# Peptides against a protein of PDB entry 6JX3: the designs that were tried, part 69

Target 1, 85 residues: chain A of PDB entry 6JX3
Amino acid sequence: AEFRLRPEISVAQTDYGMVLLDGRSGEYWQLNDTAALIVQRLLDGHSPADVAQFLTSEYEVERTDAERDIAALVTSLKENGMALP

## One batch from the design tools (peptide; made by RFdiffusion4, then SolubleMPNN)

Design b2_p25_4_s2 (from b2_p25_4, 12 letters changed)
Fold by OpenDDE base, seed 2:
Structure b2_p25_4_s2 (fold): chain B 85 residues (1-85), chain A 25 residues (1-25)
Amino acid sequence: as target 1 above (85 residues)
Amino acid sequence: PPPEVVFQGTSPHAAPSITRMGVLP
């Protein structure tokens, strides 16, 4: 399934990093650099597999680690109300 | 804070993390 943010979520690039803001509740979350990179690529239409390949290429990380990290992040974004299920 | 992993010949890679910052007025 395609990764998408919930419609009430807005994205802001700040001096401290990428921020996701819930326009209804006002709750906001800061993403670290790795999370921001993953989210940006997913929103651009890349699959989790594409992102995993990108991470392994850029950082020479193990594919399994990349896949786990991506999956965990996506789960967290969904559980915390930022991404659509 | 997320763990940082160091790989040979590469810059450190931090695991992805999200942090709740609060509520904007």
Scores: peptide ipSAE 0.511, ipTM 0.821, DockQ to the pose 0.356
Fold by OpenDDE base, seed 1:
Structure b2_p25_4_s2 (fold): chain B 85 residues (1-85), chain A 25 residues (1-25)
Amino acid sequence: as target 1 above (85 residues)
Amino acid sequence: PPPEVVFQGTSPHAAPSITRMGVLP
C-alpha cells in the first residue's frame, strides 16, 4: 500500500528539521534527519524495501536495522495520527 | 522537554525519531 499522510497534516521545513502539523488539532511534531529522509522517500513513492536498500547503500547501516527502523517509524506515524493506515 | 519517540537500531546511524512539540492555537 502507498504511504500517505493524513489530509489534515501539513509539512514544513524548519531550521530544526521537518515538521508535521495537524491542521485540525494544532498538534505538531518534529522529525529528526533520518526520519525526514525516510518520509521524503516514502512520499516520493519508494517502497519500504527501496528505502532500506537506499539506507544500506548510502550509510553505515545493516539491512535488518534499516528495515526495523522504517517499520517502526511508519507505525509511529500511523499511531500518532500523521499517516494513513 | 516535549515527549519524543526514538526508534531502536544496532547500527551506529542516528535512529529515526519524532518529537511532539506542542499545540498551535
Scores: peptide ipSAE 0.473, ipTM 0.802, DockQ to the pose 0.649
Fold by OpenDDE base, seed 3:
Structure b2_p25_4_s2 (fold): chain B 85 residues (1-85), chain A 25 residues (1-25)
Amino acid sequence: as target 1 above (85 residues)
Amino acid sequence: PPPEVVFQGTSPHAAPSITRMGVLP
């Protein structure tokens, strides 16, 4: 239901974009602008549907494409140990 | 090891991506 990062994951804003850092392993990931936007909005409590609507309004992206990429991003964040299942 | 793209969206525009950068020293 609620999108949440794992407790060991910290968010850092850098000149190169959003970075997620695993405080235990030291591993870190860089998100591009779109991924960062999605994650930020999800963490703020927006639904995937809200985010999809936002993307279609701001970019030349079809609703179906937006929804697919959001879902796939969330799955990847979970599978790569950044987000809680 | 060099940075690796671990996720790349498939939208023709504004596709999200995640890159594993490595481990902080």
Scores: peptide ipSAE 0.703, ipTM 0.921, DockQ to the pose 0.871
Fold by OpenDDE base, seed 4:
Structure b2_p25_4_s2 (fold): chain B 85 residues (1-85), chain A 25 residues (1-25)
Amino acid sequence: as target 1 above (85 residues)
Amino acid sequence: PPPEVVFQGTSPHAAPSITRMGVLP
């Protein structure tokens, strides 16, 4: 399924990195650069498989590691109320 | 093109992470 943020979640760029803000609760989360890159690609419409391929082609990361990292991040975003299941 | 992110092998910094920062008033 398509990766989507929950409707109450907004994306903000700060000097410290990408931030996801829940407009209802006010809770906000900071993403590190790796997480931000993955989220940006997913939000641009790339599948996790696309993102894994991108990471392995553009950066020094093994395919298996990229896949695990993406899956773990997506899970975390869903579990913490930022992304739709 | 120049990389946005540089993966450092087993470095924790290279792994994606999210951090709860708090609640805005």
Scores: peptide ipSAE 0.478, ipTM 0.806, DockQ to the pose 0.353

Design b2_p25_4_s3 (from b2_p25_4, 14 letters changed)
Fold by OpenDDE base, seed 1:
Structure b2_p25_4_s3 (fold): chain B 85 residues (1-85), chain A 25 residues (1-25)
Amino acid sequence: as target 1 above (85 residues)
Amino acid sequence: PPPEVVFEGTSKEAAPKIVRMGVLP
């Protein structure tokens, strides 16, 4: 299934990085640059495999590490109420 | 916008990270 944010989540770009705001609860989260990059590519329609390939081609990271990082991030976004399951 | 955050290192963190900042009124 495609990666999607929950409808109540708003995205803001700040001087400190990407921020996700829950419009219902008011809870907000900051993403570091790597997390923001992954989320942006997923939202653009790239698969986790596409993103892993991108990370390994652009940065000094192993494929398995990239895959783990993406999976962990997606899980965290879902568990913390930002992304749809 | 979130409050200012100061990081110790000169390099950006390589691993993806999310941080709960708080609740807006």
Scores: peptide ipSAE 0.454, ipTM 0.770, DockQ to the pose 0.416
Fold by OpenDDE base, seed 5:
Structure b2_p25_4_s3 (fold): chain B 85 residues (1-85), chain A 25 residues (1-25)
Amino acid sequence: as target 1 above (85 residues)
Amino acid sequence: PPPEVVFEGTSKEAAPKIVRMGVLP
């Protein structure tokens, strides 16, 4: 399924990294560079498999670890109200 | 992709991470 943010979530770029802001509650979350990269590629329409391949080609990370980390991030974004289920 | 940067006592994390920062007024 296509990865999408909830409609109330906005993306902001700061000097300290990518931030996701809930426009209704005002709650905001900071993403580290790896999380931001993953989210950006998913929002651009790449699959988790595409992103895992990208990460293993650019960084010293095992494919299995990349897949697990992406899945965990997506789950966290959904559970914390930032991404649609 | 963004380069990794290391400062004294701090390092950018390879694994993806999200942190709840707070609530804007």
Scores: peptide ipSAE 0.457, ipTM 0.783, DockQ to the pose 0.345
Fold by OpenDDE base, seed 2:
Structure b2_p25_4_s3 (fold): chain B 85 residues (1-85), chain A 25 residues (1-25)
Amino acid sequence: as target 1 above (85 residues)
Amino acid sequence: PPPEVVFEGTSKEAAPKIVRMGVLP
């Protein structure tokens, strides 16, 4: 399924990196550079498989590790109220 | 340009992370 942020979530670039902000609650989450890269590509319409391929092509990371990390991140974003199920 | 990220095996620093920072006014 297509990865999308919840409508109340906005993306901001800060001195500390990418931040996801809940415009209703004010809760905000900082993403490290790897997470930001993954989220950006997913939001651009790339599939998790596309992102995994990208990571393995651009960086020294195993496909299995990339897939696991992407899946875990997506799950976390959904569970913490940032991404739509 | 892509972010400067170094993937080193199972490096935790390289793995994606989210951190709850707090609540803005």
Scores: peptide ipSAE 0.437, ipTM 0.775, DockQ to the pose 0.368
Fold by OpenDDE base, seed 3:
Structure b2_p25_4_s3 (fold): chain B 85 residues (1-85), chain A 25 residues (1-25)
Amino acid sequence: as target 1 above (85 residues)
Amino acid sequence: PPPEVVFEGTSKEAAPKIVRMGVLP
């Protein structure tokens, strides 16, 4: 399934990192650099498996940890109303 | 190019993190 943000969510880049803003409620969330990197790649059309491979090849992280972290992030984004189910 | 990220296990600093900042008026 394609990863996609909800239509009311806007993306902004700040000095402190990526921010996701709900244009209806006004609620906003800050992403750290790792989360922003994952979200950017998913939005570019890469699969979670693609992103896991990228992380393990470019950075010091185990495959299992990368897969778990990506899955947890996606779940959080969906549960907190930023990404479509 | 993507930002340089260093992972040290699953520490909060290295692992993906989202933080609710608040609600804009």
Scores: peptide ipSAE 0.450, ipTM 0.775, DockQ to the pose 0.372

Design b2_p25_4_s4 (from b2_p25_4, 12 letters changed)
Fold by OpenDDE base, seed 1:
Structure b2_p25_4_s4 (fold): chain B 85 residues (1-85), chain A 25 residues (1-25)
Amino acid sequence: as target 1 above (85 residues)
Amino acid sequence: PPPEVVFRGRSKHAAPSITRMGVLP
């Protein structure tokens, strides 16, 4: 399934990293560098498998750990109202 | 501090995290 942000969510770059802002509620979340990287690649159309491969090439991380981290992040973004189910 | 969610694997340093910052007026 395609990863997509909810339509009310805006993306901003700040001195502290990527921020996701809910335009309806005003609630906003900061992403660390790795989370931002994952979100950017998913939004660009890369699959979670593609992103996992990319992470293992950029970081000292095992494939299984990368896959788990991506899945957990996506779940959190959905549960916290930033990404579409 | 605002609530933070971190997803830790064997590579702690590279784990993704999100932090709720608050509500803008």
Scores: peptide ipSAE 0.501, ipTM 0.827, DockQ to the pose 0.667
Fold by OpenDDE base, seed 5:
Structure b2_p25_4_s4 (fold): chain B 85 residues (1-85), chain A 25 residues (1-25)
Amino acid sequence: as target 1 above (85 residues)
Amino acid sequence: PPPEVVFRGRSKHAAPSITRMGVLP
């Protein structure tokens, strides 16, 4: 399924990293570099499997760990009102 | 500090995290 942000969410780049901002409530979340990388690739249309492959090719991370990280992040983004279900 | 969610793995690589920073005026 396609990963999409909720329509009220904007992406901003800051000196401290990627930020997701709710344009209605004003609530904002900062992503670390790994989370930002995952979100960027998902938004570009890559599948979670594509992203896992990318992570394992670029970093010292096992495939299973990469898959878990991606799944957990996506779940968190949905549960915290940033991504569409 | 604002709450941070970190997703754990066995890797030495930094796991993804998100941190709720607050509410803008």
Scores: peptide ipSAE 0.517, ipTM 0.834, DockQ to the pose 0.642
Fold by OpenDDE base, seed 4:
Structure b2_p25_4_s4 (fold): chain B 85 residues (1-85), chain A 25 residues (1-25)
Amino acid sequence: as target 1 above (85 residues)
Amino acid sequence: PPPEVVFRGRSKHAAPSITRMGVLP
């Protein structure tokens, strides 16, 4: 399924990186550069497989590790109320 | 520090992480 943020979540760029803000509760999360890169590509319509390929081509990371990183991040974003199931 | 989740891998690249910063007024 397509990766999507929950409707109440907005994206902001800060001096410290990407932030996801819940417009209802006011809770917000900061993403590090790697997480932001993954989220940006997913939101642009790239599949997790596309993102994994991108990570392996642009950074020194094994395919399996890239896949695990993406899966773990997506799971966390869903569990913490930022991404749709 | 605020709660942070880091997805540790075996590679030397920076693993993705998210950090709960708090609640805006």
Scores: peptide ipSAE 0.517, ipTM 0.830, DockQ to the pose 0.648
Fold by OpenDDE base, seed 3:
Structure b2_p25_4_s4 (fold): chain B 85 residues (1-85), chain A 25 residues (1-25)
Amino acid sequence: as target 1 above (85 residues)
Amino acid sequence: PPPEVVFRGRSKHAAPSITRMGVLP
């Protein structure tokens, strides 16, 4: 399924990293560089498989670890109210 | 400190993480 942020979520870039802000509640979350990279690629239309391939080619990460990390991040973003189910 | 969710495997690269920072007024 297509990865998409909830409509009330906005994206900001800060000196400390990517931030997702809920425009209704005011709650905001900071993403580390790896999480930001994954989210950006997913939002650009890349599949989780595409992102896993990218991570293994650019960084010292095993394919299975990359796949699990992506899946866990997506789940967390959904559970914490940032991404649509 | 705000809660951080980290996804760790065997990777040498930094695992992805998200941190709830709080609520803006």
Scores: peptide ipSAE 0.505, ipTM 0.826, DockQ to the pose 0.656

Design b2_p25_5_s1 (from b2_p25_5, 10 letters changed)
Fold by OpenDDE base, seed 2:
Structure b2_p25_5_s1 (fold): chain B 85 residues (1-85), chain A 25 residues (1-25)
Amino acid sequence: as target 1 above (85 residues)
Amino acid sequence: GFRLETVFEGTSAAAAPKISRIVPL
């Protein structure tokens, strides 16, 4: 399914990297470089499998580890109200 | 000021994704 942020979430590029802002709750979340990369590629329409392949090519990361972390990240984004279910 | 509170952290040694909530002091 398509990965999308919730409508109340805005994205900002800051000195701290990618930051997600919840316009309703006022909460701010900082994504590190890897998390930002994953989110950006998912928003661009790449599948989790595509992103996993990308991570294995850019970093010394095993495919299985990449897939696990991507899935867990997506789950966290949904559970914390940043991404649509 | 503010502090970072870890919301999520992956387990990959080389490239663990991380989300931190920015919490005002």
Scores: peptide ipSAE 0.711, ipTM 0.929, DockQ to the pose 0.911
Fold by OpenDDE base, seed 3:
Structure b2_p25_5_s1 (fold): chain B 85 residues (1-85), chain A 25 residues (1-25)
Amino acid sequence: as target 1 above (85 residues)
Amino acid sequence: GFRLETVFEGTSAAAAPKISRIVPL
């Protein structure tokens, strides 16, 4: 399944990380470097498995932990109205 | 001003993803 942001969500790159803004509600969120990396790669068409492999190669993270965190992040983005279901 | 309010935080010790809502004071 394709990962996509909701159409009302805008992306801004800042010195403090990726920021997502909901143009309808006015809510906005800061993503830390790891979350931004995951979102960017998913938007580029990489699978969660691809992203997990990338994280394990760049950081001291176990594969299972990476997979769980990616899945949980995606769920959170959907639940908070940033990503399409 | 604004503050950050944690919305999501992963479990990894080394590279946990995090989302924070930016909230007006």
Scores: peptide ipSAE 0.719, ipTM 0.932, DockQ to the pose 0.910
Fold by OpenDDE base, seed 5:
Structure b2_p25_5_s1 (fold): chain B 85 residues (1-85), chain A 25 residues (1-25)
Amino acid sequence: as target 1 above (85 residues)
Amino acid sequence: GFRLETVFEGTSAAAAPKISRIVPL
């Protein structure tokens, strides 16, 4: 399924990296470089498998570790109300 | 001011994704 942020979530690029703002609750979340990269590529339509392949080519990370972390990040984004289920 | 509170952190030593809540003091 297509990865999408919830409609109340806004994205901002700051000097500190990607920031997500919930327009309803007023809460802010900062994503580090890796999390931001994953989110950006997923929003662009890349699959988790595509992103895992990309991470293994850009960083010294095992494919299995990349896949696990991407899956866990997506789960967290959904559970914390940032991404649509 | 604000502080960062870890909401999520991956397991990769080299490139763990991390989400931090920005919390007002």
Scores: peptide ipSAE 0.716, ipTM 0.931, DockQ to the pose 0.905
Fold by OpenDDE base, seed 1:
Structure b2_p25_5_s1 (fold): chain B 85 residues (1-85), chain A 25 residues (1-25)
Amino acid sequence: as target 1 above (85 residues)
Amino acid sequence: GFRLETVFEGTSAAAAPKISRIVPL
């Protein structure tokens, strides 16, 4: 399924990395470099499998670990109201 | 001021994704 942020979410690039703002709740979330990279690639239309492959090429990370972390990140983004289900 | 509250953290040693909520003090 297509990965999308909720319409009330605004994205800002800061010195501390990617920040997401929920315009309805007023909550802010900071994404570290890896989380931001995953989100950016998913928004660009890459599949989780594509992103996992990318992470294994850029970092000393096993494919299985990358896949698990991506899946868990996506779940968290959805559960915390940042991404559409 | 603000504090960071960890909302999510992956398990990878080298590239764990992390989300922190920015919380007003």
Scores: peptide ipSAE 0.716, ipTM 0.931, DockQ to the pose 0.910

Design b2_p25_5_s2 (from b2_p25_5, 12 letters changed)
Fold by OpenDDE base, seed 5:
Structure b2_p25_5_s2 (fold): chain B 85 residues (1-85), chain A 25 residues (1-25)
Amino acid sequence: as target 1 above (85 residues)
Amino acid sequence: GFRLEEVFRGTSKAAAPSISRVVFE
């Protein structure tokens, strides 16, 4: 399924990393480098499987761990109102 | 100023993704 941010979410690149602003609640969310990388690739149309493969090649991360973390990140983004279900 | 409250962290020790809420003070 396609990964998309909610329309009220704005993306900003800051000195501290990727930040997502919820224009309705006024909340700011900071993503670390790994989370930002995952989100960027998903928004570019890569599948979670693609991202997992990328992480295993770029970092010393096992495939199973990558898949679990990607799934959990996506769930968190949806539950916190940043990504569409 | 502001501080970060971590609301999510993955399990990978080498490259865990994380999300923090920005709290302005």
Scores: peptide ipSAE 0.737, ipTM 0.941, DockQ to the pose 0.890
Fold by OpenDDE base, seed 2:
Structure b2_p25_5_s2 (fold): chain B 85 residues (1-85), chain A 25 residues (1-25)
Amino acid sequence: as target 1 above (85 residues)
Amino acid sequence: GFRLEEVFRGTSKAAAPSISRVVFE
């Protein structure tokens, strides 16, 4: 399924990195560089498999670990109200 | 000011993704 942010979520690029703002709750969420990279690529239409391949090619990360972390990140984004189910 | 409260961290040793809630204080 397509990865999408909830409509109430806005993205800001700050000196601290990518920040997601929930316009309804007022909460701010800061993503570190890796999380931001994953989110950006998913939003660009890359599949989790594409992102995993990218991570393994750019960082010293095993494919299985990359896939697990991407899945867990997506789950967290959904559970915390940032991404659509 | 604000502080960061980590709510998620991946398992990769080299490039773990993380999410932190911004807590204003």
Scores: peptide ipSAE 0.738, ipTM 0.941, DockQ to the pose 0.905
Fold by OpenDDE base, seed 1:
Structure b2_p25_5_s2 (fold): chain B 85 residues (1-85), chain A 25 residues (1-25)
Amino acid sequence: as target 1 above (85 residues)
Amino acid sequence: GFRLEEVFRGTSKAAAPSISRVVFE
């Protein structure tokens, strides 16, 4: 399934990094650089596997660890109301 | 002002993704 943000979510780039605003609840969520990178690539249509490969090429991270963290991030984004299920 | 409350952190030491909720004070 395609990774997508919920329609009420707006994206802003700030001095603190990527921030997601929920227009309904008024909540703000800050993503660190790695999380922002993952989200950006997923939104661009890359698969989690593609993103894992990218992370392993850019950082000294094992593929399995990258895959686990991407999956957990996506789950968190969905559970916290930022991404569509 | 505001503070950040971390609600998620990955396990990768070199490149752990994280999410923080902004809490306004």
Scores: peptide ipSAE 0.741, ipTM 0.941, DockQ to the pose 0.897
Fold by OpenDDE base, seed 4:
Structure b2_p25_5_s2 (fold): chain B 85 residues (1-85), chain A 25 residues (1-25)
Amino acid sequence: as target 1 above (85 residues)
Amino acid sequence: GFRLEEVFRGTSKAAAPSISRVVFE
């Protein structure tokens, strides 16, 4: 399924990196560079497999590790109210 | 001020994704 942020979530680029703001709760979530990269690519329509390939090509990361981390990140984004189920 | 509470960190040594909640103090 398509990765999407919840409608109440807005994205900001700050000096501290990508920040997701929940307009309803007022909570801010900071993503590190890798998380931001993953989210950006998913939002651009790349599949998790595409993103995993990208990470393995750009970083010293094994494919299995990339796939696991992407899946876990997506789960966390959903569970913490940032991404749609 | 504020602090960060890390709520997620991946396992990759070289490129672990992470998410932190911003906590205002």
Scores: peptide ipSAE 0.739, ipTM 0.941, DockQ to the pose 0.920

Design b2_p25_5_s4 (from b2_p25_5, 10 letters changed)
Fold by OpenDDE base, seed 1:
Structure b2_p25_5_s4 (fold): chain B 85 residues (1-85), chain A 25 residues (1-25)
Amino acid sequence: as target 1 above (85 residues)
Amino acid sequence: GFRLEEVFRGRSAAAAPRISRVVPL
């Protein structure tokens, strides 16, 4: 399934990093650099496997750990109402 | 003002993704 943000979610770049804003509730969340990188690449159409490969190459993280963190991040984004299920 | 409330943290040591909700004071 394609990774997409919910239509009410807006993306802003701030001095503190990527921020996602829910235009309906007014809630917003700050993503750190790694989370922002994952989200950006997923939105660009890269698969979680692609992103895991990228993280392992850029940060020398274990592939299994990268895959698990990406999956957990995606789940969190969906559960917190930022990403479409 | 506001505070950050961490709602997600990955387990990777070198590059853990994190999400924090921005909470108005």
Scores: peptide ipSAE 0.697, ipTM 0.925, DockQ to the pose 0.899
Fold by OpenDDE base, seed 4:
Structure b2_p25_5_s4 (fold): chain B 85 residues (1-85), chain A 25 residues (1-25)
Amino acid sequence: as target 1 above (85 residues)
Amino acid sequence: GFRLEEVFRGRSAAAAPRISRVVPL
């Protein structure tokens, strides 16, 4: 399924990196460079497999580790109310 | 001021994704 942020979530680029802001609760989360890269590519329509391949090309990370981290990140984004189920 | 509360950290040694909630002090 398509990865999407919840409608109340907005994205901001700050001096500290990508930030996701919940317009209802006022909570916001800072993403590090890797998390931001994953989210950006998923939002652009790349599949988790595409993103995993990209990560393995950019970093010294094994494909399996990339896939696992992407899946876990997506789960976290959903559980923390940032991404749609 | 603010503090960061880490809510997620990946396991990749080379490039672990991280998410931190930004919390006012």
Scores: peptide ipSAE 0.701, ipTM 0.925, DockQ to the pose 0.922
Fold by OpenDDE base, seed 5:
Structure b2_p25_5_s4 (fold): chain B 85 residues (1-85), chain A 25 residues (1-25)
Amino acid sequence: as target 1 above (85 residues)
Amino acid sequence: GFRLEEVFRGRSAAAAPRISRVVPL
């Protein structure tokens, strides 16, 4: 399924990393490098499986752990109102 | 200034994804 941010969410690149801002609530969140990489690749159309493969090659991360973290991150983004269901 | 309140952390110790809410001081 396609991963998309909600229309009220703005993306900014700061000195501290990727930031997501909710224009309605005024809340904003900082993503660390790994979270930012995952979000960027998903937005570019890569599947969670693609991202998991990428993480296992870029970092010393087990495939199963990568898959779980990606799924949990996506869930968190949806629950916190950043990503569309 | 601001502080970070962690709202999500993955389990992978090597490179866990994290999200933190940014809260002004």
Scores: peptide ipSAE 0.696, ipTM 0.925, DockQ to the pose 0.880
Fold by OpenDDE base, seed 2:
Structure b2_p25_5_s4 (fold): chain B 85 residues (1-85), chain A 25 residues (1-25)
Amino acid sequence: as target 1 above (85 residues)
Amino acid sequence: GFRLEEVFRGRSAAAAPRISRVVPL
């Protein structure tokens, strides 16, 4: 399914990387470079498999580990109210 | 000022994704 942020979530690019802000709750979260990279590619329409392949190419990460981390990240974003189910 | 509360960390040793909630001091 398509990965999308919730409509109340805004994205800011800072010196510390990507920040997601919930305009309703006022909570905001800092993503490290890897998390930001994953989110950006998913938002651009790449599949988790595409992103996993990309990570294995850019970092010394095994494909299985990349896939698990991407899945877990997406789950966390949904559970914390940043991404749509 | 603010502090970070980690809410997610991946398992990858090389490049684990992380998310931290930003909490004002």
Scores: peptide ipSAE 0.698, ipTM 0.925, DockQ to the pose 0.918

